# Peptides against a protein of PDB entry 4CIC: the designs that were tried, part 201

Target 1, 148 residues: chain A of PDB entry 4CIC
Amino acid sequence: KVSTKGHYGVQAMFDLAQHFGEGPVSLKSIAERQGLSEPYLEQLIAVLRKAGLVKSVRGAQGGYILAREPRDIKVGDIIRVLEGPIAPVESVSQDDPEHSLKFDFSVTKSVWEKVKKSIEEVLDSITLADMLKDAEEAQMAQGYMYYI
Target 2, 147 residues: chain B of PDB entry 4CIC
Amino acid sequence: KVSTKGHYGVQAMFDLAQHFGEGPVSLKSIAERQGLSEPYLEQLIAVLRKAGLVKSVRGAQGGYILAREPRDIKVGDIIRVLEGPIAPVESVSQDDPEHSLKFDFSVTKSVWEKVKKSIEEVLDSITLADMLKDAEEAQMAQGYMYY

## One batch from the design tools (peptide; made by RFdiffusion4, then SolubleMPNN)

Design b2_p27_1_s4 (from b2_p27_1, 10 letters changed)
Fold by OpenDDE base, seed 3:
Structure b2_p27_1_s4 (fold): chain B 148 residues (1-148), chain C 147 residues (1-147), chain A 27 residues (1-27)
Amino acid sequence: as target 1 above (148 residues)
Amino acid sequence: as target 2 above (147 residues)
Amino acid sequence: SEEEAFLNNIYDEKTGKYVEVTKEELE
């Protein structure tokens, strides 16, 4: 499962992708468009910046830009930065030894590894450029429905 | 992500699959083999029983059996019974309106739907019979490494 | 415990919520 953090991180990165090449975007403008709180977005952007997916631009027209082209950023890259490695099973907190996954049941492990691989393949197959294309196609389809 | 409940549920169901056709198995024996607490297993089995995946057998040799053949139970069926529908995104508890998924962002939704579909396809492609076969193959491979 | 609450809850497809199942309903 993708966390809320991962979900909003992908939304914020997609917003930056939509403005790629137009110059820096303010956090306020991203927050408004994506329905996020500015403080929450500041935390997300800080992590994404540290990971080298986003750059900060200083000045009167300052803000944030993608550090790479949208085609060079996978959804999987964003998720890994925000959530860490894709884990198919929620790790029971190590603090309850009675509920720790005591049994490395090899057969069940193989099932979860297959799930993990499948999730990784999907998320690594989708770039921000693919998402931009999908958004454009959806807008065109909506536009055609209004002209019929 | 599969919860601990889902994980242990699959383990318990797999244990029942290994004993399929041998008669009813006690919760105590499953708990011991799978490294689960008996009270935890009782709760899992109760849910699985209510869903019709497990049957209770009464009597001195009573216990639990699979309600269906291992080939007729998918891992996805077990997960859906224990966790509900496979959700690709954790639903933020409705109690924090500030952190609720306020924006049904259509493009991001499509990404998560692709992830959901992929998980479902994997879990629905694996039966308890497939898991039994994989276990047998693994045991044979280990046996061959010792020769 | 939060764990007991989690374990005693059955997912209700109609409400999308986990509903507490009484021991009597499990028997």
Scores: peptide ipSAE 0.017, ipTM 0.756, DockQ to the pose 0.021
Fold by OpenDDE base, seed 4:
Structure b2_p27_1_s4 (fold): chain B 148 residues (1-148), chain C 147 residues (1-147), chain A 27 residues (1-27)
Amino acid sequence: as target 1 above (148 residues)
Amino acid sequence: as target 2 above (147 residues)
Amino acid sequence: SEEEAFLNNIYDEKTGKYVEVTKEELE
């Protein structure tokens, strides 16, 4: 499962992609558009910046931009930065020895590895550019429904 | 993500599949082989039984059996019974209004739907019979490495 | 126990929520 952090991270990165080439976007404006708290977004952006997915622009018109073109940022890249490796099974906290997934049952592990691989393939197949295209297509489809 | 419940449920169902046709298996024996607590397994089996994936056999040699053939039980069926629908995004508890995943953004939602579909396709493509076959192949491969 | 609470949560398709079920309801 993708966490709330991963979800909001993708949402924030998509907002930056929509404004790519228009200059730096303020955290406030992203927060308002995406329905995020500004303090939460600040933490997300700090992580994304450290990972080299976002750049900070200083000055009176300062803010944030994508560090790479939307086509060069996969959804999988964002998720890995925010959540780490895709884990198909929730890690039982090591502190509950009774619930330690002790059984490295090879066959069950192989099932989860297949799930992991499938998730990775999907997330690595979707770029921010693909998301932009999908948004444009959706807007065009809505526009046509108003004229019919 | 699959929960611990889902993981152990698949493990327990696989144990029952390995003994399919041999008669009822005791919860104690499953718990011992799978490294599960017996009380935990009892609860898992109760859910699986209620869903019609497992049958209880009464008597001195009582226990549990698969309710269907291993080929007729998908991993996806087990997961859906134990965890409900596959949710690619963790539902933020409704009690934190500030963190309500307003899934209202159509494009982001479409990404997660693709992930969901992919997970479903994988889990629905794997039966307990497939898992049995994989286990046999793994044992054969290990046996050949010792000779 | 947290374990019992976790196990007793069954997904209710009607409500879309995990519902705590008693042992008696599982029998």
Scores: peptide ipSAE 0.015, ipTM 0.750, DockQ to the pose 0.021
Fold by OpenDDE base, seed 5:
Structure b2_p27_1_s4 (fold): chain B 148 residues (1-148), chain C 147 residues (1-147), chain A 27 residues (1-27)
Amino acid sequence: as target 1 above (148 residues)
Amino acid sequence: as target 2 above (147 residues)
Amino acid sequence: SEEEAFLNNIYDEKTGKYVEVTKEELE
């Protein structure tokens, strides 16, 4: 499962992709468009910036931009930055020693590894550019529905 | 992500698959082999039984058996019974109204739907019989490393 | 515990929600 953090991170990155080439976008404007709190977005952007996915532009018209072209940013890259490695199973809290017998039966582990690989393949196959294209196609389809 | 419940459910079902055809297995024996608490396993088994994946056998040598052959039980079936539909994104708690602006931007939703579909395809492609085969192959490979 | 609460919840396909299962319903 992608956490709320991962989900909102993808939304914020997608907003920056939509404005790519238009100059810096303020956190406030992203927050308003994406329905995020500004403080929450500040935390997300800080992580994304540290990972080199986002750049900060200083000044009165400052804000944030994508550090790379939308085609060079995979959804998987965003998720890995925000969530770390994709874990298909929730970490059984190490703190319950009775449950700490992670009988990681090699077989059950292999199932989850297959799931992990599948998720990674999907997320690594989708770029922000692909998402932009899908958005454009959806808007065109809606436009056609209003004309019919 | 598969929850702990889903994970342990698959382990318990796999234990029952390993003993399929040998008769009923006690919860205690499953718990011991799988490193699970017996009370936790009781709850899992109750859900799995209600879903028709497990049968209870009464008596002094009673316990539980798979209700179907291992080849007829997918990992996806077990997960759906225990976890419900595979949700690729953690439900943003509806209770935080500030986070309730699920701007389910159609585009982000489509990404998660693709992830969901991929997970479902994997989990529905793996049966308990496939897991049994993988276990046998792993045991044979270990045996060959000792030679 | 949150874990116990989760264990006591069965997914209701009709409602799309986890419903707390009483011990009596598990028998």
Scores: peptide ipSAE 0.015, ipTM 0.755, DockQ to the pose 0.021
Fold by OpenDDE base, seed 1:
Structure b2_p27_1_s4 (fold): chain B 148 residues (1-148), chain C 147 residues (1-147), chain A 27 residues (1-27)
Amino acid sequence: as target 1 above (148 residues)
Amino acid sequence: as target 2 above (147 residues)
Amino acid sequence: SEEEAFLNNIYDEKTGKYVEVTKEELE
């Protein structure tokens, strides 16, 4: 499962991708468009910046830009930066030692590894450029529905 | 992500699959073999029984059996029974209304639907019979390493 | 909240752990 952090991180990165080449975007404008709180977005952007996916531009027209072209940023890259490695099973918090996954039964582990690999393959196959294309196609399809 | 409940549910169902055709298995014996607490296993088995994946056998040699053959039970069936629909994104608990996923941006949703579909395809492609076969192959491989 | 604590953590690929990021390091 992708966390809320991962979900909102992908939304914020997609917003920056939509404005790529148009100059820096303010956090306020991203927050407004994506329905995020500005403080929450500030935390997300800080993580993404530290990971080298986003750049800060200083000045009166300052803000944030993608650090790479949309085609060079995979959804999997964003998720790994925000959430770490994709874990197919929620780690039972160490706090219940009796219910620790003590017996990582090799066969059950192999099932979860297959799930992990499948998630990684999907997320690594989708770039921000692919998402931009999908958005354009969806908007064109809606535009055609208004002309009928 | 699969929850601990889903993980242990698959383990318990796999244990029942290993004993399929040998008669009823006690909850105590499953709990001991799978490293589960008996009360926790009782809750899991109750859900699995209600969903028709497990049957209770009454009597002095009573216990639980798979309700279907191992080949007719997918891992996806077990997970859906225990966790509900596979959700690729953790639902933000309704308790923080301000951080509600208000804007399900259509494009982001499509990404998560692709992830969901991929997980479902994997879990629906694996049966308890496939897991039994994998266990036998692993045991044979270990047996050959000891010779 | 536990959610805020999680949001303040950055995954450190070198350590394989989430590192709590202070507001000062975010700036």
Scores: peptide ipSAE 0.015, ipTM 0.754, DockQ to the pose 0.035

Design b2_p27_2_s1
Fold by OpenDDE base, seed 3:
Formats: C-alpha cells, structure tokens, sequence
Structure b2_p27_2_s1 (fold): chain B 148 residues (1-148), chain C 147 residues (1-147), chain A 27 residues (1-27)
C-alpha cells in the first residue's frame, strides 16, 4: 500500500508538473488547488526538496518548481523519497518480538518479492509527463462530452 | 502493502496445503511449525473457516484441513478474505476529516488503480499448488548444493 | 509569558500530528 504521505506527495508533484515552465508556484496555491493543508504540504515539499526533486526559488515571485523535467521524474522516485523502499509486506515493528516476521519462509518471501517487483515496475513506468498527458486526454474527453 | 495478518494467513494456509490429503492438522502443530502464536492462529483460522477456505474436523484426530484443493486457492483469495479488497492506497481513517483523501484527483486515482490491478494480477496468478511446487524445487536445489 | 505558552501549544500540536502520522504509518 501507498501511504497518505505518498499519495499527497504525488499529487503535489503533479501540481508542480502542470505549472512547469511557468515559474515558481507558492505552497499556498498548491494547497488550495489540491485540497491540502499548507503546513502538511510544507513538510512534504521539504522532504522532496532535500531529495532534489523540487527547487526553492527566492524573491517576490518566489515558491517552488520541479528540479527536473516531468519526463525525468517517475512516480516510483517520489514514493521512494517519501516512504523509502517499496515493501510489499508491512514490517512488523521490531518492538513486538512475539509478532515479528521472524519466520521469513522462503516460499512466502518469494511471493512478496514478486508483488514488490510488480509494484516497482508499475510506479517506475509512470512519469509526471505521462500523468500530464493522461490529464490532457481526460480534459479533451470531457470537452467532447459537453459538445455532444 | 500486505498486512502481517495477510502474511501469516498465507503462511498458515501454505502449511495446510503441505499436509493436504494427510488428514486434519492441529492448530498447535501449525503454530509450532510456522512460528506463530496459537491464539493468533485461532483468530486467522476462524476467519478463513467462515470464508470457506478451511474446514474444521471434529474427533480425536480433529483439526483443520483446506476446504478446496491447493490449485483452487489463490494467494489473492486468502488476502481478500483476511484484509478485504486490495487497496493500493491506505485509506485515511475517516476520523481525520482534514486529511481524508477527499480530493481523489482523477489522474492520481488512475495511477493507484494501475498499482491495484498489478497487485491483483500477481496474487491471483499464484495458487497454493504453485507455492508447493516452488517449495519442492527449492528443496531439490538445496539437496543438489550439498552433493 | 504569552509567547512561551503559544510556542508550547504549537509544539504539542506538532507532536500530536507527528504521532498521528506515525500511528497511521504503522497500520
């Protein structure tokens, strides 16, 4: 599963992709468009900035931009920055020794590795540019439905 | 992500698959072999039994058996019984209305639907019979490394 | 006095939000 943090991180990065080339976007404007809390978005953007996916621009028209082109940012890159490595099974917190996944039975492990690989392949196959294209196609389809 | 409940549920069902055709297996013996707590395993087996994946056998040699052949039980069936539908995104608990995934942006939703579909395809492509075969192949490979 | 109480409240709220995020990440 992708966490709420991962979900909102992808949403915020997609908003920045939609404005790529238009200059810096304020966190306030992203928060308003995406229905996010501004303080929560500040935390997400701080992590994404430290990972080099986002740049901060200073000045009167300051804000944030993508650090790379939308085609050079995979959804998988965003998820790995926000959540770490894709784990197919929830790591039982080491703090409950009675329920620790101690018995990593080799065959069950192989099942979860297949799931992990499948998730990674999907998330690494989708760029922010692909998401932009899908959004444009969806807008065109909606536009055609209003003219019929 | 698969929960710990899903993981241990698959492990317990795999243990029952390894003993399929040998008769009923006690929860105690499954718990010992799989490194599970017996009370936790009782809860898992109760859910799996209610879903018709496991049968209880009564008597002096009582215990549990698979309700269907290992080839007729997918890993995805076990996960759906224990966890419900595969959700690619953690459902924000409805209790925090400010952080509810209210803005299901259509494009981000499509990304998660692709992830969901991919997970479902993998888990529905693996049966308990496939897992048994993989275990046999692994045992043979280990046997060949010692010679 | 008022500025220190306000900072303490903001730190407690931030800590509660961090704990909630941790509890949600553990489920």
Amino acid sequence: as target 1 above (148 residues)
Amino acid sequence: as target 2 above (147 residues)
Amino acid sequence: MEAEERKKKEEEEKKKEEEKIKEETLK
Scores: peptide ipSAE 0.017, ipTM 0.741, DockQ to the pose 0.018
Fold by OpenDDE base, seed 5:
Structure b2_p27_2_s1 (fold): chain B 148 residues (1-148), chain C 147 residues (1-147), chain A 27 residues (1-27)
Amino acid sequence: as target 1 above (148 residues)
Amino acid sequence: as target 2 above (147 residues)
Amino acid sequence: MEAEERKKKEEEEKKKEEEKIKEETLK
């Protein structure tokens, strides 16, 4: 599963993508729009900044911006930064070497590796630019429903 | 993520698949082969039995068997029984209706729905029979490395 | 006395919420 941290991290990055090119956005503004606590968002943004996905801008109109264009940030990049490597199974203490040699463990491991690969392929196929496009399409669809 | 419960549930079901047609298997025997505690396996098997994936056989040679053939049990069926619906994200308390109407939440939700669908497609494409075949192929490959 | 107990209760609630978030993030 994607953690709550991963989920809110993607939301915060998407908010920054929607404001990309408009200048720095305050953490307070992101927190209010996304329904996040400001202290929680500070923790997320610190990790994302350290990984080079977000930049801090100093000054009276200071805040945060995406460090790269929305097309150059995959959802998979955000998740890997916040959660580490995509693990399809919670860490079963695989460190028992005697059990790792049992044939049964190799077959079950191959199932989880297939799931991992599938998740990675999906998350690496979606950029923040793709999410922006999906947003515009959904807004247009809602606008058309109000005019009918 | 698949929970430890889901992981060990798939292992226990695979052990029962390897012994399918040989008669009832004791929980003790499964626990010893799979490196599980017997009390933990009892909890897993109770859920799997209630869902109709496993049958209990009574008597001196009693134990557990698969309730269906290995080809008729998907890994996805086991996971859905043990964990419920595949949720790609941990339950964010989505119950704030004011936030559910924000467009931003709809787009992020669509990402997780794509992940969910991909996981379901993989897990529903793998049966216990496919796992048995993969096991036989790997045993043959190991046997050929010793020659 | 009442203001210090209120502050202590808010800190304990905040700590429980942080622990709950950590426990959920570790799953």
Scores: peptide ipSAE 0.019, ipTM 0.740, DockQ to the pose 0.015
Fold by OpenDDE base, seed 2:
Structure b2_p27_2_s1 (fold): chain B 148 residues (1-148), chain C 147 residues (1-147), chain A 27 residues (1-27)
Amino acid sequence: as target 1 above (148 residues)
Amino acid sequence: as target 2 above (147 residues)
Amino acid sequence: MEAEERKKKEEEEKKKEEEKIKEETLK
């Protein structure tokens, strides 16, 4: 399960991808477009910057840019930076691992590991460039609906 | 993300699958084997029973059984009963859908829908019978390490 | 002619912006 932080982080990174090659984007402009508070976005961007997914540009036209091309940033990379390793299950208190049949625990764990792997495969298969393409396709589809 | 409730629910259902065909299992015995509190297990079993995944048997040898064969119960069915629809993202307050570019929202949503679909496909591909088989294979592997 | 000139101008602006970003990232 992706946190709100992960969701908004992907949204902010996608906004930066849409403006990739147009120079630095202000946090204010991202916040306005994405419906985020600027202080919250600052926290997200600080984490993303520390991870090397975004760069800060200084100066009169200062702001943030993607540190890599949109094709070189997977959604999985963003999520792992913001949330850490994908955990398919919430932390279960292993309060009494001694009384739980170690075996049943291992089988249930294997189910969650399969889920984890599947989530990772999906998120690692989607880049910001794929999201940009999906966006363009959706805009074209809307444009065609206005001409019908 | 599966809740603790979902996790323990799958664990309890798997315990019932291991005893399928042996008659009713007491909540106490499930709780002991699975490291669960009996009151917590009662709450889980009540939900699972209401959903028709387990049956209560009354009498001196009373307890619970799977309502269906282990092959006819998917892990996805258990999770959907306990947690509802698989939600890949925590509830984001869509407080201002009007100011968020509807488009960006749609693209990000599509990512989460792909994740949802993938989770559903995995969980719906695993039955309690598959888990039993994996259990038997693991026991055999352990048995061969002792010889 | 106009479309090629516009594309060339956009590429030159993009290159200047990339150089400016490189210079600012090195500071």
Scores: peptide ipSAE 0.005, ipTM 0.719, DockQ to the pose 0.011
Fold by OpenDDE base, seed 4:
Structure b2_p27_2_s1 (fold): chain B 148 residues (1-148), chain C 147 residues (1-147), chain A 27 residues (1-27)
Amino acid sequence: as target 1 above (148 residues)
Amino acid sequence: as target 2 above (147 residues)
Amino acid sequence: MEAEERKKKEEEEKKKEEEKIKEETLK
């Protein structure tokens, strides 16, 4: 599963993609549009900035921009930055050392590795540019429904 | 992500598949082989039994068996029984109703739906019979490394 | 006194929010 952090990170990055080329966007404006708390968004953006996916711009029109073009940012890149490696199974909390028999059951592990690979392939096949295109197509489809 | 429950459920079902045709297997023996607590396994088996994936056998050799052949049980079937529908994103705990703006942002939702579909396709492509075959192949490969 | 108590409360709220975010990230 993608965490809430990954989910909101993709939303924030998509918002920055929609404004790509318009200049720096304030965290406040992103938070308002995406239904995020500004403090939470600040933490997400700090991580994304450190990873080089986002740039901060200083000045009177200060804010954030994508560090790369939307076509050069995969959803998988965002998820890996925010969550680390895609783990198909929740890590059994090592807190019960007695029951953490890592039965490294090779066959069961191979199933989860196949799931992992499949998730990675999907997330690495989708760019922010693809998401922008899908949004435009959806808006056009809605626009046609209002004229019928 | 697959929960710990799903993970251990697949292990328990695979153990039952390895013993398919040998008769009923005790929960104790499954728990020992799979490194599970017997009480935890009992809860898993109860759910799997209710879903009709496992049968209980009564008697002196009482225990559990697969309700279907290993080829007729997909990993996806086990996961859906134990976890419900595959959710690619953790449900934002609705506990903060104010910030649970379900921004039904259609585009972000479509990304997660693609992930969901991909997971379902993988899990529905793998049967317990496929897992048995993979185990046999792995054992043969290990046997050849010792010579 | 009141300004220090307010600052302490804001810092405690910020810590709770950071902990909540950590707990949500650990889930």
Scores: peptide ipSAE 0.020, ipTM 0.735, DockQ to the pose 0.017

